# Ledger of designs, part 65: peptides against a protein of PDB entry 4A54

Target 1, 94 residues: chain A of PDB entry 4A54
Amino acid sequence: MSVADFYGSNVEVLLNNDSKARGVITNFDSSNSILQLRLANDSTKSIVTKDIKDLRILPKNEIMPKNGTKSPSTNSTKLKSAETYSSKNKWSMD

## One batch from the design tools (peptide; made by RFdiffusion4, then SolubleMPNN)

Design b2_p21_6_s1
Fold by OpenDDE base, seed 3:
Structure b2_p21_6_s1 (fold): chain B 94 residues (1-94), chain A 21 residues (1-21)
Amino acid sequence: as target 1 above (94 residues)
Amino acid sequence: EEKEKEELLKKIEEENKKNLS
């Protein structure tokens, strides 16, 4: 089983610096331990897996960035830019 | 949901270990 089995999954990543990234898994570089996410603005973010504090797979009904999957036209809630939510918001991984 | 997360993290760790070898 490979990380490639999760390509196309929408994920939210919590980094060790308490920043968050949300995007679709597009690639994993196992040689460099880098996970690549496509963000809502179609940019690519490279994340070193050692910097990942926590990760969740988002349910398919949550607003995916518009470009790829035929998920029905639920209203483009603007994935607001990665607001550096300040340290106080309880990241409840429930 | 927690199982899928754990599976993804486990696969990342396993692939990282294979390339270090």
Scores: peptide ipSAE 0.403, ipTM 0.837, DockQ to the pose 0.012
Fold by OpenDDE base, seed 2:
Structure b2_p21_6_s1 (fold): chain B 94 residues (1-94), chain A 21 residues (1-21)
Amino acid sequence: as target 1 above (94 residues)
Amino acid sequence: EEKEKEELLKKIEEENKKNLS
């Protein structure tokens, strides 16, 4: 089993500088230890894996929040607004 | 979910170790 088994998964990455990135895993460069994420704006972010403090795999049905757009309030289930990454350290991985 | 995270992080570490060798 390889990192490639997670390609297409939505993830939230917490970096050592307390910044967060959210995207789909598109590639992993094992030679350079770089994880590539496709972001909601279709841009690609390269993350050095040594800079990862923590990682969360998001459920398949979780809509990637567009930059600045409130999670579409689908009427019924308040998907907990991805609280602005800055304040709540609650990295609760269930 | 925590198990999948641990598995992904473990695989990243394992693949990184293979390329250092």
Scores: peptide ipSAE 0.409, ipTM 0.839, DockQ to the pose 0.012; fails the geometry check
Fold by OpenDDE base, seed 5:
Structure b2_p21_6_s1 (fold): chain B 94 residues (1-94), chain A 21 residues (1-21)
Amino acid sequence: as target 1 above (94 residues)
Amino acid sequence: EEKEKEELLKKIEEENKKNLS
């Protein structure tokens, strides 16, 4: 199995500087240890894997907001206040 | 989900090690 098995997966990456990036894995350069993400704006972000503090694979059904398509006006059903789920680490992947 | 993450990170490390040889 290779990193290429995860190509097309949506991921959230937490970097060592506590910044976050979300995108689709498009490429991995093993020579330079660089993971490439396609972002929601169709730009590419190169991430050095040593700078990755944590990673979360997003479920396939989480449509990354594509820039241009008008979110269908789903009536503002009150997103119930996400109850402060207790500080269980949002990065706790099952 | 944590297992998939761990697997991805492990694969990254394995591929990095192969290219350093």
Scores: peptide ipSAE 0.414, ipTM 0.841, DockQ to the pose 0.011
Fold by OpenDDE base, seed 1:
Structure b2_p21_6_s1 (fold): chain B 94 residues (1-94), chain A 21 residues (1-21)
Amino acid sequence: as target 1 above (94 residues)
Amino acid sequence: EEKEKEELLKKIEEENKKNLS
């Protein structure tokens, strides 16, 4: 089994600098330990795997806003302000 | 979902180790 088994999966990556990247896994360079994500703007982001603090695999039904397709009017669920939910580790993936 | 995450991370680590060897 290889990382290639996850190609095409939507992921949210938390980096060691607490920045986030969201995209589709398109490639993994095992020689350089680089994970490539296609972002919503169709650009590619290369992430060094050592910089990954945490990762979340997004469910297939989570519509990544593709630039061109009118996001179905998912009613602007107000991005509820990042209430600092202090306690529950938002990254506790079961 | 946690299992899939763990599996992906494990595979990354395994592939990284193989290339170091």
Scores: peptide ipSAE 0.412, ipTM 0.840, DockQ to the pose 0.012

Design b2_p21_6_s2
Fold by OpenDDE base, seed 4:
Structure b2_p21_6_s2 (fold): chain B 94 residues (1-94), chain A 21 residues (1-21)
Amino acid sequence: as target 1 above (94 residues)
Amino acid sequence: KKKEEEELKKKIEKENELNRK
């Protein structure tokens, strides 16, 4: 059982600097301790796992709207825009 | 989901430890 079992999961990562990243797990490099997230804009964010303070798995039905746009009224989970948050955003764990 | 989150964290830590040179 490996990190690869979570590939395709949508996650929110809280970093040690209190920044947040949200995206789909696409890869994990265990040798370099790097977790890769695909963001809503199809860009990739590489995160050093030692910098991860906390992580949550997002519900499958969570919709992430594009910046400046309304969340689509769909029953499907969509990532519309890349989401990066500062320390101003409240962290909550389910 | 909290259990799955803890499992993911544990796997990341374990794989990092096992591959630490």
Scores: peptide ipSAE 0.474, ipTM 0.856, DockQ to the pose 0.013
Fold by OpenDDE base, seed 5:
Structure b2_p21_6_s2 (fold): chain B 94 residues (1-94), chain A 21 residues (1-21)
Amino acid sequence: as target 1 above (94 residues)
Amino acid sequence: KKKEEEELKKKIEKENELNRK
């Protein structure tokens, strides 16, 4: 089983600097130890795996708010694409 | 899910280790 088996999974990554990134796993470069995430704004973030402190797999039903698809107006606050979720939310690993 | 997370971490580590050789 490879990292590729998780392509398309939504993840939240906690970095060593306590910053967080959320996105869909699109690629893994094992040679450079880089995990590539597609963010909510359709941009791509490359994360060095050595900088990953923790990782959470989000449930498949958490539709990344793509800007355009009217996911039903459950007041899910538009996860503003770039918001590094501030460190205050207790990282709860389920 | 926690098991899957640990599995993903383990795979990342393994692939990194394999490419270091």
Scores: peptide ipSAE 0.474, ipTM 0.856, DockQ to the pose 0.013
Fold by OpenDDE base, seed 1:
Parts: structure tokens; sequence; C-alpha cells
Structure b2_p21_6_s2 (fold): chain B 94 residues (1-94), chain A 21 residues (1-21)
């Protein structure tokens, strides 16, 4: 069982700088410790795993606002236009 | 879901550790 088992999962990542990124896991480079997310704008963001403070797997049925793109993989979840944002909201892991 | 999140984190860490050796 590898990180590849989570490809296509929609995740929210909290970084050490308290910024957040939300996207679908498309790739993991274990050699460089880089997690790749496809964002709602269809761009790809590379995140160094050492910079990850926390990670949440989003539910498949999470009603995201219509302004999102569909997940590229088996999970047809719409992603909200996710840019890296600094959230003032308390991080809660379910 | 929390268990799955912890599993994902653990896998990321393990794969990173394996590649450092």
Amino acid sequence: as target 1 above (94 residues)
Amino acid sequence: KKKEEEELKKKIEKENELNRK
C-alpha cells in the first residue's frame, strides 16, 4: 500500500506557514518528497511534504461551490477555485 | 476519515524515509 492508493483523492493541505492548498492528488515524487495537487483552476501545485503541517481528506460528497472543476480521477468531485490561501479559521481534522 | 488521513501521512513519511536510505 503506497501514496498512489490516494491518487484522485481531494485533499486540503495545511502548510507550516499556515497557508492552505486544496486539490486532487495527482502524483507523489518520493525521491524529492513532493506531493502534486491539481487545483480547481486545473493548474498543478507541487508541495514539499516537509512543509505539510496537516492534511485532510475531503468527503466525496462535499458540496463545493459550482465554480470548481471536476476531479481528474475516479472521484468526480468538483473542486472550489482553490488558490493558496491563508485561512484565519481554526484547522479541524475530521 | 481521520484514520485514512493518518494513514496517508504515515505513507508519505515512510516513502520519504525509504528513499533517504
Scores: peptide ipSAE 0.464, ipTM 0.854, DockQ to the pose 0.014
Fold by OpenDDE base, seed 3:
Structure b2_p21_6_s2 (fold): chain B 94 residues (1-94), chain A 21 residues (1-21)
Amino acid sequence: as target 1 above (94 residues)
Amino acid sequence: KKKEEEELKKKIEKENELNRK
């Protein structure tokens, strides 16, 4: 099984800079270590896998952020470390 | 879900390591 088995999965990626990206996995370039996401606005985001601190697979019931719903503002809220959100039940460990 | 997430992370890392050699 390869990364391609997860194509079409909706994921939230936590980057090393504590920014977050949400989107559907559309491609993985192993030669360049790039994960490609399709965002809610139909744009594509390329993420260097070395910059990924953590990722989660979003449940199918989580509505893709509609056009205009601000991804939780990257700015001021210290994105609690992966360890901090694991203690809060919002990220279902299933 | 957590197991699948860890599997995805592991696969990404493994493929990156294999292509670096």
Scores: peptide ipSAE 0.468, ipTM 0.854, DockQ to the pose 0.013; fails the geometry check

Design b2_p21_6_s3
Fold by OpenDDE base, seed 5:
Structure b2_p21_6_s3 (fold): chain B 94 residues (1-94), chain A 21 residues (1-21)
Amino acid sequence: as target 1 above (94 residues)
Amino acid sequence: DKEKKKKELEKIKEENEKNLK
């Protein structure tokens, strides 16, 4: 499973310092292990994956404020809302 | 190149800490 499979998904990232960020996954830099999120204010945050404690996919029905960019209808296979994906194990660059 | 990358990563971390506060 690649990070690219989650592009356009709304996520909540829990960092090692217990801070949280919410946004849409827009990019992943595999060379630097950096996850790029677009925030509700259309700004971008780059998060180093080593600083991520937990990542959860937010259900599409959680209305992030509609800045109207239609997330491309990637065939939303109902990402089962509740699965906390430990970012460390699933994105093994192996 | 590694040192430049390290500095860039530190800058990104500092910006993230500022934006998470």
Scores: peptide ipSAE 0.077, ipTM 0.597, DockQ to the pose 0.015
Fold by OpenDDE base, seed 2:
Structure b2_p21_6_s3 (fold): chain B 94 residues (1-94), chain A 21 residues (1-21)
Amino acid sequence: as target 1 above (94 residues)
Amino acid sequence: DKEKKKKELEKIKEENEKNLK
């Protein structure tokens, strides 16, 4: 699965320092391995992927940042909300 | 160019640490 598959998804990112960030995935810089989130206040936050401990997709009923661009409804394969995708192993950073 | 990218990444890390407290 590529990071692009999650564009427009509301996610919670757990960092290595145990801090959390919530937002919508808006972009990924593959050259620098930086994940960009849009936060609830419409600001953007850039996170270096090496600093990510865990990432989970939030259910649609949780507070989505208002201005999340509707990711095209790719078929809601029930990504079970509980699948902590360890950022290290499943993102083929080609 | 590599040094500029390194400094940019360092700034992003520092900003992330400030915004997550």
Scores: peptide ipSAE 0.073, ipTM 0.595, DockQ to the pose 0.015
Fold by OpenDDE base, seed 3:
Structure b2_p21_6_s3 (fold): chain B 94 residues (1-94), chain A 21 residues (1-21)
Amino acid sequence: as target 1 above (94 residues)
Amino acid sequence: DKEKKKKELEKIKEENEKNLK
């Protein structure tokens, strides 16, 4: 699966320093390996993928960041709720 | 160009560490 398959997904990112960030995946910079999240306060956070220890997809019923930015309803491939995705293992850089 | 990119990535890391605390 490409990183693009997860655009619009609400995720929790665990970093190597055990800090956590929650947000919606808005972009991925393939040239720099940077994941962009939109946070609950509508700010954007850029995370270098090498610093990601773990990433999990949050179920739709959990606290969506409030501001109703249209999750692009791209093709609901039922990403199985609660699958822990390591950015290293599941994102094909194709 | 490689050194500039390294410095930019380092800055992003430092900002991430500040914003996650």
Scores: peptide ipSAE 0.072, ipTM 0.591, DockQ to the pose 0.015
Fold by OpenDDE base, seed 1:
Structure b2_p21_6_s3 (fold): chain B 94 residues (1-94), chain A 21 residues (1-21)
Amino acid sequence: as target 1 above (94 residues)
Amino acid sequence: DKEKKKKELEKIKEENEKNLK
């Protein structure tokens, strides 16, 4: 599963410092391993993946920041709501 | 340039630390 499969998903990112960020995945810089989130205030936050402790996809029914860019109709792969993706292992860009 | 990338990453970290408090 590529990071691109999560574009447009609302996520909660738990950082190693126990701070949390919520936003929509808008981009991933593979060269620098940086995840970009659009926050509720339409600002963009860049998070280094090494600083991510946990990432969870928020269910569509949770507080979507209102100005969600129209998620392109990415095929609803039923990403099960509560799957904590450990950042280290699954983002193997084959 | 590895140094430019390092500086960019450092700025991103500093901004993240400010915005996540």
Scores: peptide ipSAE 0.082, ipTM 0.605, DockQ to the pose 0.014

Design b2_p21_6_s4
Fold by OpenDDE base, seed 2:
Structure b2_p21_6_s4 (fold): chain B 94 residues (1-94), chain A 21 residues (1-21)
Amino acid sequence: as target 1 above (94 residues)
Amino acid sequence: SKKKKEEELKKLEEENKKNRE
């Protein structure tokens, strides 16, 4: 299982600074461990995974982002690399 | 299930943090 299996999931991310971000997982930089969310205003937010304190999948009864109707991907979507590079750590359950 | 995926994602995040320490 890879992070790509969660693409399209609506999530709430609690950051280390206690701020929260809600959005749909749209991308993951496997080289730099950067998670990308599509927010309610259709903008994108990039989050370094080390800054994540907690992450939960939002239940269907909660408010979803405007374009967050995509179901989680069952396909092995290719993980992309961002232009910026940081410490490498790829998420993998294998 | 969504619950299972949440738990797995949390596990991956925690492992990723540990690997960076």
Scores: peptide ipSAE 0.110, ipTM 0.630, DockQ to the pose 0.026
Fold by OpenDDE base, seed 3:
Structure b2_p21_6_s4 (fold): chain B 94 residues (1-94), chain A 21 residues (1-21)
Amino acid sequence: as target 1 above (94 residues)
Amino acid sequence: SKKKKEEELKKLEEENKKNRE
């Protein structure tokens, strides 16, 4: 399994200095051991892997403010409001 | 599983760290 298998995944990286970075894995430079992340502001951050203390993959359900990637439009199935048919009892007075 | 992928990424990181030292 290669790092390329994780391209496009949202990750949180904990660095050795206890700082955190969140972004999408866009590239990995194996020769220099550099992980590239696209951040929420669309900038790219390069992180040397030796500076990484921990890395976790974020679940897709965490609404990271995806600027541009169209979250699959959850077709809001319009719950058809059950029309409460108020049966008006027509009291015909004889 | 997502957990398995995390473990693999951590292993890759550790291997890369070892290869640079």
Scores: peptide ipSAE 0.125, ipTM 0.651, DockQ to the pose 0.007; fails the geometry check
Fold by OpenDDE base, seed 5:
Structure b2_p21_6_s4 (fold): chain B 94 residues (1-94), chain A 21 residues (1-21)
Amino acid sequence: as target 1 above (94 residues)
Amino acid sequence: SKKKKEEELKKLEEENKKNRE
């Protein structure tokens, strides 16, 4: 398994200094042991792997807030409350 | 599995750490 298999994955990196970085893995320099992340602001951060305390792969559904990606306006389709028409069964007992 | 990939990445990091010693 190669680090390349993780290219494009969103990750959270916990560093030894307890700082955190989140980004997409864009590259890994094996010679220098440097992991390259693209951050939400489209900047690139290089992290020396020796400084990594922990790494977590984020689920694909965690939309990294790209500043510019319009959060899909959840068109709150007003689910019109189906007015439960209470059919008054008038039981005419005459 | 995503978990498997995470474990592999961790292994790679550990191996790289060892290779530097």
Scores: peptide ipSAE 0.128, ipTM 0.656, DockQ to the pose 0.007; fails the geometry check
Fold by OpenDDE base, seed 1:
Structure b2_p21_6_s4 (fold): chain B 94 residues (1-94), chain A 21 residues (1-21)
Amino acid sequence: as target 1 above (94 residues)
Amino acid sequence: SKKKKEEELKKLEEENKKNRE
């Protein structure tokens, strides 16, 4: 499994400032440690991983208002309905 | 580290997969 397996997954990102972002993972820049999300309004948000406090994969049945943009058919391994991760992943940056 | 964060994302995916089994 690679990080690319997340592509197309709907996620909720909790940032260190306690703000939240929801979107579909469209890219991960490993060189710069940047996660890219496509938001409901079809805009793209880039998030530096150091700013991420927690990330959870949303279940497929969770209604994200998709404004009509086709999720890129990446060879997404059929992620079955993501269960809510209760454990706050504390991402320590070393 | 950048690598660590990448591994954390990978771990998250693996855990998600496990929880679906």
Scores: peptide ipSAE 0.113, ipTM 0.655, DockQ to the pose 0.029

Design b2_p21_7_s3 (from b2_p21_7, 8 letters changed)
Fold by OpenDDE base, seed 1:
Structure b2_p21_7_s3 (fold): chain B 94 residues (1-94), chain A 21 residues (1-21)
Amino acid sequence: as target 1 above (94 residues)
Amino acid sequence: SLEDKLSEKLKKSLEELEKEK
């Protein structure tokens, strides 16, 4: 079984420094032994396999907290229609 | 290889996940 068989799996990785990373397996670089995870914020984390102490596959029902990326509030900058003040030049010829 | 080690860890983790079901 290859690492590629697990693409799309949500995993928790325990590193040798006791830090943890959680994400979806998106790629494995066989030449450099680098595991790539897509994180909840859609960023990519590259992990060198030698730094992995342990890992677990998470159940599909564990909703990764979607960091509610606030939908970019399209600040509809209401372009205030510049009311064309028609400057009536009343040339009063007195 | 490091790849083999990683694949075995993933396989083991999958087997553990299936045992909890």
Scores: peptide ipSAE 0.634, ipTM 0.911, DockQ to the pose 0.635
Fold by OpenDDE base, seed 3:
Structure b2_p21_7_s3 (fold): chain B 94 residues (1-94), chain A 21 residues (1-21)
Amino acid sequence: as target 1 above (94 residues)
Amino acid sequence: SLEDKLSEKLKKSLEELEKEK
């Protein structure tokens, strides 16, 4: 199982300095061992793995601040079906 | 590796979360 399998998971990270960070896992830099979290304010926090003391995955039912991920409003572009206005040109020959 | 350690922590955390359900 790779770190990438947990992308999109909401986690609480406890750091070695006893500080905590909460966010959604968005990326992992394997070269530098850096975990990236999207925070509630939509900012990104980079955490070096060596600084992680512990972590827990948060249940989905915890009120994630509704960052309104606008579900991509399927802009139902109402393709206005070009109603072919049959212009009945009634040519009145007078 | 550090990545392996992180993966194991994540896995363990998931297992713990599943046990609480």
Scores: peptide ipSAE 0.628, ipTM 0.910, DockQ to the pose 0.699
Fold by OpenDDE base, seed 4:
Structure b2_p21_7_s3 (fold): chain B 94 residues (1-94), chain A 21 residues (1-21)
Amino acid sequence: as target 1 above (94 residues)
Amino acid sequence: SLEDKLSEKLKKSLEELEKEK
């Protein structure tokens, strides 16, 4: 299973300095081992994998604190959670 | 690799989340 299988997952990342970051996994740079998170304010945070102490996937029902800035109506492309990607890869080979 | 380590952490986290449901 690759990191790309978790794109669209909402995660809490615990860093080695005991700081935390929360966001949606949008990309992974394999060349530099950098994880990219989209934050609640729609900014992007880049995290070097070596700085990650731990991480957890957040349940879908945990309301990301909407900072009151009008999140631009990013077209609700249903971020099919990693759960939906795992469930849809039932390739029914007929 | 660092990527493998990250993917493993993500996988473990997903497994734990599924157990809580």
Scores: peptide ipSAE 0.616, ipTM 0.910, DockQ to the pose 0.736
Fold by OpenDDE base, seed 2:
Structure b2_p21_7_s3 (fold): chain B 94 residues (1-94), chain A 21 residues (1-21)
Amino acid sequence: as target 1 above (94 residues)
Amino acid sequence: SLEDKLSEKLKKSLEELEKEK
């Protein structure tokens, strides 16, 4: 199985610095080993795979970040803002 | 590869999620 088989999955990522990120897998850059997540605020976070300690797929019944794709999840339950620990790893691809 | 390690972690996580159901 490839990482691409999990596109659209909602995941919690535990980083080596013990910070956590939650989002939907949108892309994987195989050349640079970078995982891209769409966060609850519709921003994109890039995570270097070597910095990932662990990850888990969240059940579909858990509040997914608003994918601009209308998945008909009718349940209006208030997306409690998962505290995005913004670790400022400025991956400046300059 | 790092990609292989990531895919294996994702696979294991999916298997765990399916066992809870």
Scores: peptide ipSAE 0.614, ipTM 0.908, DockQ to the pose 0.723

Design b2_p21_8_s1 (from b2_p21_8, 8 letters changed)
Fold by OpenDDE base, seed 4:
Structure b2_p21_8_s1 (fold): chain B 94 residues (1-94), chain A 21 residues (1-21)
Amino acid sequence: as target 1 above (94 residues)
Amino acid sequence: EEKELEELTEKLKEALKKILE
């Protein structure tokens, strides 16, 4: 499978600096190894893949805090919104 | 369903890892 197969998936990313980001995968730059997430406020966050410590795909029915507009999507997705967190090292798999 | 998400997560991780190789 390719990363492109996961476009539209809602993910939580744990970075090496223990910060977290939640968003919908909108793009992947294979040349630069950059994963792009659309956040709850419809802004885009670019993450260098080597900075990813861990990640997980979130369930569609998970209730998530909203920051700005409704859930971003690249297509017709029913996933709820995403947000970013900083300075959190707590990691759990749902 | 949770197990399916875990499996998909691992597939995504693998896909990302392959790009770094």
Scores: peptide ipSAE 0.580, ipTM 0.901, DockQ to the pose 0.696
Fold by OpenDDE base, seed 5:
Structure b2_p21_8_s1 (fold): chain B 94 residues (1-94), chain A 21 residues (1-21)
Amino acid sequence: as target 1 above (94 residues)
Amino acid sequence: EEKELEELTEKLKEALKKILE
């Protein structure tokens, strides 16, 4: 499988500096190994793959929280923060 | 569902890893 097969997937990324990013995979630059995420505020974050400590794919029906406001949805589920997870931890989602 | 997402996650990780090799 290629990274392109996961375009449109909602992911939570934990970086080596312990920072976190959540967004939809919109593009991948294979030449530079850069993963692009569209964030809740419609901005784009570029992540160098080697800086990724861990990641997980989020449920499709789970709405990513927008800046300061909860997205209007009848089935909105709060995303679990990557802060609760460390390297080599099994990620659990209810 | 969790198991399926975990499997997909591992596939994505492997896809990313292959590019770094």
Scores: peptide ipSAE 0.595, ipTM 0.902, DockQ to the pose 0.605
Fold by OpenDDE base, seed 1:
Structure b2_p21_8_s1 (fold): chain B 94 residues (1-94), chain A 21 residues (1-21)
Amino acid sequence: as target 1 above (94 residues)
Amino acid sequence: EEKELEELTEKLKEALKKILE
């Protein structure tokens, strides 16, 4: 699969500096290896892939951005909440 | 359900990793 297959997915990204970004994947710049997230305020955050420590796709029912989908989609989505944090470094899914 | 998202997450991570290779 390509990164483009995940456009529209709501994700939480943990960076190497232990900060977190939450948003919907809108684009990937393959030339510069930059992942772009649309945040809850409709702004765009660019993340250099090498700065990513970990990543997870968020469920539609989680407290953070409710995308309404549980699979990759290229359809437009609205975010209810997305923030950047500097605390959490735990990543677990069942 | 959460396991499905975990699998998709791993696929995304792998896709990103391959770009850096």
Scores: peptide ipSAE 0.583, ipTM 0.900, DockQ to the pose 0.628; fails the geometry check
Fold by OpenDDE base, seed 2:
Structure b2_p21_8_s1 (fold): chain B 94 residues (1-94), chain A 21 residues (1-21)
Amino acid sequence: as target 1 above (94 residues)
Amino acid sequence: EEKELEELTEKLKEALKKILE
């Protein structure tokens, strides 16, 4: 599988500095290893892959903590999830 | 359902890892 297979997926990213970002994967720059996320406010955040400590795929309609807004979803996404994590805002590292 | 998301997550992690190799 390629990273492109996950375009449109809702993800939570934990960075090495322990900050978190939530958004929909919109693009991946393989040359520079940069993951692009669309955030709840419709802005785009670029994340260098090597700065990622951990990540997880979230349900499409999970509420994003920053703005209290549901995670963006696209109709074109091929991936979907049925579970809701509205009450599961706990992060655990495996 | 949580298992499905976990499996997808692992696949994404592997895809990202391969790019860094």
Scores: peptide ipSAE 0.569, ipTM 0.901, DockQ to the pose 0.555

